# Designs tried in a protein design run: peptides against a protein of PDB entry 5JXT. Part 83

Target 1, 319 residues: chain A of PDB entry 5JXT
Amino acid sequence: SLLPKKEINVYIGMSEMQVKWYQKILEKDIDAVNGAGGKRESKTRLLNIVMQLRKCCNHPYLFEGAEPGPPYTTDEHLIYNAGKMVVLDKLLKRIQKQGSRVLIFSQMSRLLDILEDYCVFRGYKYCRIDGSTAHEDRIAAIDEYNKPGSDKFIFLLTTRAGGLGINLTTADIVILYDSDWNPQADLQAMDRAHRIGQTKQVVVYRFVTDNAIEEKVLERAAQKLRLDQLVIQQGRAQVAAKAAANKDELLSMIQHGAEKVFQTKGAFGTMAEKGSQLDDDDIDAILQAGETRTKELNARYEKLGIDDLQKFTSESAYE

## One batch from the design tools (peptide; made by RFdiffusion4, then SolubleMPNN)

Design b2_p16_3_s4 (from b2_p16_3, 11 letters changed)
Fold by OpenDDE base, seed 5:
Structure b2_p16_3_s4 (fold): chain B 319 residues (1-319), chain A 16 residues (1-16)
Amino acid sequence: as target 1 above (319 residues)
Amino acid sequence: MIKVPKYVLRLEEEKA
């Protein structure tokens, strides 16, 4: 029988470089961040800020002039300059050692480009599929990954491209490097490994940058998922229409953790304490804390009715 | 020969 998937949010501090770039993004649009534009502030401007902050949470090298160089080199700086990469690098060693195989999903094809360079640097054999991958190349990549005795350890996928009906049950670990605004897209992605033919316990690690926009993206995704479930159960199809964040919701998401980011001179949390020197015990502590916070997050939204789930609750239990 | 990361090359192509 297929075992239930285990899902855990992995809350990760920003690197020092991410903090600096996060500050720079906020400062560039400080009037919009402070809500000084009021009713006149462009929703498009706020959406752009959200996109830049999400890029920063993924990797600072997604910005022009962020990477050290010339000369540009693939080296340890690719890892230690992004909190998610530090955790990923440790987690992948453990996953490989246990004889597991891993799917890594992102919303950003440009992040998959960084992850390709990382895979080459670490000597990880991988496959890749994104939205630009030709149909034939997609089939070839899936077949190469799924073949008996495949030496391909990692499959890199964009969440939407990976969602397209494929079977990847030869992997038992799923890493959501970032989250889709639509939680159903992430479910569709993780269910590529969690299907008939899976013989192992599927574990899903969702990376979430702590004290940043991604916590609010996660909360909104959890809220939406619960709302979608209740709407289906109650037959209230009309309620689903408010899927897009309003300006006030976007502003609240942008402001989340911004003050603490401006006050911070270095890295955040475990990245400040250990940085690239995270050991296996530090990873276990991060995973345990993440499991607790995941249960608390789910329990918060499980108690809410449709009317409460239609209100954007800015109150994080971590604010 | 220093290998330029693929993502850096793509960032330069987006500017051109």
Scores: peptide ipSAE 0.015, ipTM 0.523, DockQ to the pose 0.585
Fold by OpenDDE base, seed 4:
Structure b2_p16_3_s4 (fold): chain B 319 residues (1-319), chain A 16 residues (1-16)
Amino acid sequence: as target 1 above (319 residues)
Amino acid sequence: MIKVPKYVLRLEEEKA
């Protein structure tokens, strides 16, 4: 029988470079961030801020002129300048040592480009599929990854491209490097490994930048998922879950952790204490804290009814 | 090895 998947949110502090770029993004649009634009602030502007903040949470080199150079070099700076890369780098060593194979999903094809350079730098053999990958090349990449005795350790996928019903049960680890606004897209990504034919315990690591917009993206996704489940269970198909965040929701998401980011000099959390010098005990502590927070998050939404899940709880904006 | 990252190359191509 297929074992239940284990899902762990991995809460990761920003690097010093990420904090600096996060501040810069907020400062550029400070009036919008402070809600000073009021009714005149466009939803499009807020969505753009959200997208820039999510880029920052993924990797600062997604911004023009962020990478050190010229000369541009692939080196340890690719790792230590992004908290998610620091954790990924340690986690992949552990995953490889245990004889596991890993799917890495992102919303951003440009992040997969960074991850390709990282894979080359670390000597990890990989496959890649994104939205631009031709159908024939997708088949070839899947077959190359799934073949008996494949030397491909990593499969890099955009979440939406990986959602296309493919079988990747030859992997047992899933890393969601970022989250989709639609939790069903992430579930569909996990189901590439967590499917009939899987023989191992599937473990899903969801990377979440701590004290940043990604916590609110995760909360919103969890809320939506619970709402979708309750709607299905209650047969209330007419509950049009407002598919898109309103302006106030977007503003609240942008404001989350912003004050602390402005007050912070250097990196956050474990990234401030150890930076790229995480040991195995630090990784275990991050994973354990993540497992606890994951249980707490799930328990919070499991207690809510449909009517509560339809309300953006303003209370979570003031805590 | 001095290798221009693929994502940098793509950023340059998007500017051209």
Scores: peptide ipSAE 0.023, ipTM 0.596, DockQ to the pose 0.581
Fold by OpenDDE base, seed 1:
Structure b2_p16_3_s4 (fold): chain B 319 residues (1-319), chain A 16 residues (1-16)
Amino acid sequence: as target 1 above (319 residues)
Amino acid sequence: MIKVPKYVLRLEEEKA
């Protein structure tokens, strides 16, 4: 029998560099962030802000001129300048030590480029597939990764490219470096490892930047997933969750944590306290806190009916 | 030879 997958949201503070870039993104469009544009504010402008904030949550080097250089060097700065990389770096050492193999998913092929440089820097053997990978190269990468006795530790995938029916049951750990707006895309990614032929407990780590837009992306995805489940259970085909956020939803997502980000000097949470000095106990604490918050999040949405799940609960930017 | 990160190379290729 396939063991149920264990899903853990890993809430990660921003690095100092991420906080500075997050502030700059908000400041650039402060009138839009404050809702001063009202009904006249372009949905495209809000979507652009959301995309920049999500890039910031992933890695500040996704922005032009963010990386220190020239000369450009792959060094520890690639790790400590992104909270997710600091946690990833410690977590991968643990995963490797336990004899596990890992799928890392992202929405952003450019983040996979950073992760390739990281893998080379740490000496991790990897495979890669994204949306531009040729069909033959994709087959070759899958076969290389799945080969008995494969020395490939990591598989780097874009979530959508990974969703295309592949079997990666030779991995038992899944890291969602970011989340899709469609929770079904993330589930399909997890199901590459959590499938018939898996012999291990699949563990899914979902990285979520704490006190940032990614919490609201996660919440929206969880609402949609629960709504989709209830619609299937109740036979109510008409309740298609609106695929695209409206302007007010986007604005609420942008505003989430913005005040605290503006007040923050330096890094956030465990990144402020420990930064690159995260030890195994700090990782255990982050994972345990993540397990608790994951249960609370799930319990919140499990109690909601269809009508409540159709409402984007804008928790006020002030709560 | 300092290797330019792959993501920087791709950013340059997208500008070309």
Scores: peptide ipSAE 0.023, ipTM 0.586, DockQ to the pose 0.611; fails the geometry check
Fold by OpenDDE base, seed 3:
Structure b2_p16_3_s4 (fold): chain B 319 residues (1-319), chain A 16 residues (1-16)
Amino acid sequence: as target 1 above (319 residues)
Amino acid sequence: MIKVPKYVLRLEEEKA
């Protein structure tokens, strides 16, 4: 029998470098961030800010000139400069010790490049599939990963490329390094491991940068997912969930946590306290806190009707 | 309104 998947949001503080770059992104477009552009502010400009902030939440080296060098070297800086990498590094070590195998999904192929460098640096054997991977090479990578006794520990996938009907039930852990704007894309990614033929408990870790735009991306995704479920259940197919965020929604998302980011000297949360020196107890605490916040997030949207779920719950950008 | 701290501005000036 297929066990229900466990889904845990893993809330991760920004590194000091991420805080600095997040501040820089907000500063560059401060008038737009403050809503001073009014009706003249383009949706395109706000979407660009959102994209840059999401890049920052993933890894600062996604920006030109962010990587330390020359010389450019793969070293511990690749890990400690991104909160998600610090947690990933500790989590992967635990996953490997447990005899589990892991799918890592991202929206960003350039993040997969960083994850490849990381895998090489740590000596993790991996497979990769993205949007540019040829069909034959995808089959070969899947077969290499799924073969009996495969030494491939990690599969790196772009969420949309990995969503394409493939079976990866030889993995039992799924890491969503970031979230898709469409929650169905993430579900389709999870369903690569959580499918007929899976013999283990599938666990999904969704990485979310705490006190940043990614919390609002997650909330919006959860809201949309619940709305889609209710629309299906009620037969109200005409309730087109507003597929794209409006300007005010984007602005609210950009503003979320921005004040605290500007006030922050150094890193956030566990990244400030422990940095790269996270132990197993710190990981357990992060996972437990994440499980609690995940339950709370789900419970928030489970109580809402279709009409409420169509309203963007702008909890004030100032909380 | 989110204000850019003066220290951030100084850090950018030192990099220029």
Scores: peptide ipSAE 0.012, ipTM 0.368, DockQ to the pose 0.014

Design b2_p16_4_s1 (from b2_p16_4, 6 letters changed)
Fold by OpenDDE base, seed 5:
Structure b2_p16_4_s1 (fold): chain B 319 residues (1-319), chain A 16 residues (1-16)
Amino acid sequence: as target 1 above (319 residues)
Amino acid sequence: MTPAYLSRPEPPESVP
């Protein structure tokens, strides 16, 4: 029988470089961030800020002029300059040692490019699929990954490209490096490994930058998922999906953690204490804290009715 | 100069 998947949110502090870039993004649009634009502030401007903040949470090298160079060379800086990469680097060693194989999903194809450079640097054999991958090359990559005795450890996928009904049950670990605003996209990604033919316990690690926009991405996705579940359960198919975020919701998301980011000198949390020197005990602590916060997050939304979830703004989650 | 990967097209992102 297929075992239930274990899902854990892994809350990760920003590196010093991420904090600096996150500050710069907020400072560039400080009037919008402070809500000073009022009714005149464009939704497009706020969406652009959200986008830049999400890029920063993934990797600072997604910005022009962030990577050290020329020459541009892959080295340890690729890892220590992003909190998610520090955790990923430790987690992948553990996963490999356990004889597991891993799917890594992202929304950003440019992040997959960084992850390819990382895989080469660490000597991890990988496959890749994104939205630009030709159909034939997609089949070839899947077959190469799934073949008996495949030496491919990692499969790199964009969440939407990986969601296309493919079978990757030869992997038992799923890393969501970032989250889709639509929780169904992430579920579809998980279901590539968590499907008939899986023989192992599937574990899903969802990376979430702590004290940043990604917590609000996660919260909004969890709200949508719970609403969808309740609508299906109650047979109320006409209950409108949660409307696209308004300007005030976007502003609240942008403001989340911004004050603490401005006050922070250096990195956040365990990244400030250990940086790239995280050990196995530090990883276990991060995973345990993440498991606790995941249970708390789920328990919060399980208590809410349809009417509550429809009216729910990101602020009322903390009351 | 920008790293070559920064010139690659991004897929359309999901909206909030």
Scores: peptide ipSAE 0.224, ipTM 0.833, DockQ to the pose 0.264
Fold by OpenDDE base, seed 1:
Structure b2_p16_4_s1 (fold): chain B 319 residues (1-319), chain A 16 residues (1-16)
Amino acid sequence: as target 1 above (319 residues)
Amino acid sequence: MTPAYLSRPEPPESVP
């Protein structure tokens, strides 16, 4: 029988560079961030701020003029300037040593470009599929990765491109480097490894930047997922999916952790204490804390009914 | 010069 997948949210502090860029994004649109635009503030402007903050959570080099150079060289700076890369770098070493193989999913094809540079720099053999990958090249990459005795350790995928019904049961680890706003997209990604033919326990690591917009992305996705589950269970298929975020919800999401980000001089959490010098004990502590917070998050939504979840805003979560 | 990956079009993201 297929073992149930284990999912763990991995909460990761921002690097010093991410904090500086996160501050800069908020400061550039401070009037919108403070809600001073009122009824005149466009939903599009708030969505753009959310997108920039999510880029910052993924990697600061997603912005022009962030990468050190010219010359642009791949070096340790690619890792230590992003909290997710510091954790990824340690986690991949452990996973490889265990003889596991990894699917890494992102929403951002440009982040996959950074992850390719990282894979080359660390000497990890990989495959890649994104939205632009031709059909024949997708088949070739899947076949190369799934080949018996394949030396490809990592498969890099955009979440939506990986969602296309492919079988990657030759991997047992899934890393969601970021999250989709639709939890079904992430489930479809996980289910590339968690299918008939899987012989190992599938473990999913969901990376979440702590004290940032990504916590609100996660909360909103968890809420949508619980609502979808209850609607299916109750046969109420006519219950509208949770409406698209309104302006106030987007503003609340943008404001989450912003004050602490503005007060911070340097990095956050374990990134402030250890930076790139994370050891195996620090990773174990991050994973254990993540497992606890994951259980707490799930337990919060398990108690809610359909009516509660439909009315539930990000604000009512903290009252 | 900006890194070549920054010039690539971003795929449409999911909406909140």
Scores: peptide ipSAE 0.228, ipTM 0.832, DockQ to the pose 0.292
Fold by OpenDDE base, seed 2:
Structure b2_p16_4_s1 (fold): chain B 319 residues (1-319), chain A 16 residues (1-16)
Amino acid sequence: as target 1 above (319 residues)
Amino acid sequence: MTPAYLSRPEPPESVP
């Protein structure tokens, strides 16, 4: 029988470089970040800030002039300049050692390019699919990954391209490098490994940059998922899905952790203490803390009714 | 030269 999937949010501190770039993004649009634009602030401007902050949470090299060079060389700097890469690097070593195979999902095809460079640098054999991958190449990549005795350890996918009904049950680990605003997109990605034909316990690691906008992306996705579940369960098909974020919700998400980011002179959390030199105990501590926070997050939303979730603003989570 | 991945178009993001 298919075992239930284990889902763990992995809360990761920003590197020093990410903090510096996160500060620069906020400073560039400081009037918008402070809400000084009021009714005149465009929703489009706030959405652009959100997008840049999410890019920073993924990797600072997603910005022009961030990568050291020329010459541009793949080296340890690709890892230590992004908190998610530091944790990924340690996790992949463990995952490989245990004889598991891994799907890595991102919203960003440019992040997959960075992950390809990383895979080459570490000597990890991989497949890739994104939204630009031709149909024939997509079939070939799936077949190459799924073949008996495949030496392909990693499958790199954009979340949406991975959602398209494919079977990847030859992997037992799923890493969501980032989150979709639609929780169903992430579930569909997980279901590539967690379906009929899976013989192992599927474990899902969801990377979340701590004290940053990604916590609010996760919270909003969890609210939507719970609302959808309750609507289905109660047969209330007439209940509108959670409306698109308004300007105030976007502003609150942008402001989340911003003050602490401005006050920080270096990296965050374990990244400040250990940098890239995380040991096995540090990773176990991060995973255990993540498992605890994941249970707390789920327990918070399990208590909420439809009416609560429909009215739920980012402010009402703290009352 | 800017890294080649910076020239790649991103897929459309999901709506918040």
Scores: peptide ipSAE 0.246, ipTM 0.843, DockQ to the pose 0.281
Fold by OpenDDE base, seed 4:
Order: sequence, then structure tokens, then C-alpha cells
Structure b2_p16_4_s1 (fold): chain B 319 residues (1-319), chain A 16 residues (1-16)
Amino acid sequence: as target 1 above (319 residues)
Amino acid sequence: MTPAYLSRPEPPESVP
């Protein structure tokens, strides 16, 4: 029988470089971040800030002039300048040693480009699929990954491109490098490995930048998912999907952790303490803390009714 | 020269 998937949110501190870039993004639009634009602030401007903050959480090299160079060379700086890459690098080493195979999902094809450079740098054999990948090349990549005795360790996918009903049950680990605002997209990604034909325990690691906008992405996605579940369970087809985020919700998401980011002179959390020198014990601690916070997060939403979840703003979680 | 990946168009992201 297919074992239930184990899902763990992996809360990751920003690197020093990410903190600096996160600060710069907020400072550039400080009037919008402070709500000083009021009703005149465009939803588009706030959405752009959200997008830039999410890019920063993924990798600072998603910004022009962030990568050291020219010459642009792949080196350890590709890892240590992004908290998610530091954790990924250690986690992949463990996963490989366990004889597991891994799907890595992102919303950002440019992040997959960075992950390709990383795979080459570490000598990881990989496949890639994104939204631009031709149908024939998708089939070829899937077949190459799934073939018996495939030496392809990693499959790099955009979450939505991976959602297309493909079977990747030859992988048992799923890394969501970032989260979709729609939790169903991430579930569909997980279901590429967690499907009939899987023989192993599927483990899903969801990377979440701690004290940043990605916590609000996760919270909003968890709220939507719980609403969807309750709608299905109650047969209430009329429960309007949680409306698109309004300006105030976007502003609240942008403001989340911003003060602490401005006060921070270095990296966050384990990235401040260990930087790129994470060991296996540090990874175990991160995973254990993540498992605890995941249970706490789920327990918050399990207690909420439809009416609570519809009204549930990120602020009402603290009352 | 910017890194080649920065010149690629990003796919439409999910919206909040």
C-alpha cells in the first residue's frame, strides 16, 4: 500500500546577502511598505514588492548585479549566499547517501537555472522540466529519469510544469524549494512522487524562509487548503475560494518580519551561527524544529471553521 | 554581461 507522505516545513534563515537584498527591496519602496501610499498605492506595486521579496528568499542572484563577477563562475558563493542553498546542499548529500532520488520544485525557472549550475558544480546528474520545455523533451527527460538504473539523482521542475500528471515515482524525496500561493499546485507536485507505483516513504521538504514573506505565503496556502478541505467535507460548493489578496493583506505580508530584517546586521538563525558550515546535527535540528512548527501550523488550522478561515487574516493568528 | 539565466523571461507566477 502507498504510505502516507511525510510533509515537513523546513524553516531557513536568510544569509547575510539575502538580508541585505531584502532590506534594499523594502527600502526602495519604503513608502509603500509603511502604507504611506494609502489608497493611492497600486495593487501592482505591492505585488511587485511581494515578487521581489520571494525572489530574495529563493536566491539573491535572481537580481541583476547580485552575483559576483565578471567573470561569472559557479563556486561555493552560489551556496553560501542563499540560506535555502546551504540547507539544500547538506540535505542532498544526505538524500544521496540514503540511496534516495529527489524532485526539486520551484515557481521560478530562473531558480532552476541556478540549481542547474549548482548540480553541475556538485556533480549531481539531473533532469529538468519547466514551462518552456517542449513536449518531446519533457517525455525524454521523464523517461531518462525513470529508466531502470538511471544515474539521474535530481529532477528539477517548475511546480506547474511538474503538475501535468507525470509519474515520477522513481523519486521518494520531494523538495518544494518555494511554495505556490495555490496549495493545490504544490499537492499536484508532491503527487508526482506520491502515487501508485511508489515503493518508498515519500518525504516532502517545504523550504520556508523564516521571518520573511514566505511564512505568509505558507500561511495563506494552508488557509486555502483547509478551506478547500472543509468545503469538500461539508458539500458546500458555495464556499467562495479565498478571494485574491487585497492591498491590506499584501501590505501585511510585505511588513511581516520587515522590522527584524531592518534590525539585522548579518544572517538569520542557523545561518548566523553556522553559515555554510552546517553539519548533519544542524540539519537534524532544522528538520526537527521544522517538524514541530509544521505540527503547530497544522493544529492552528485544524481547529478553524469555514467562517474563521474566510475571515482569518495573518493578524488573527496572534489573538 | 549579466548571467544568462537573468535574461530569460520568467513564467507567470502564481498570484496571492
Scores: peptide ipSAE 0.214, ipTM 0.828, DockQ to the pose 0.285

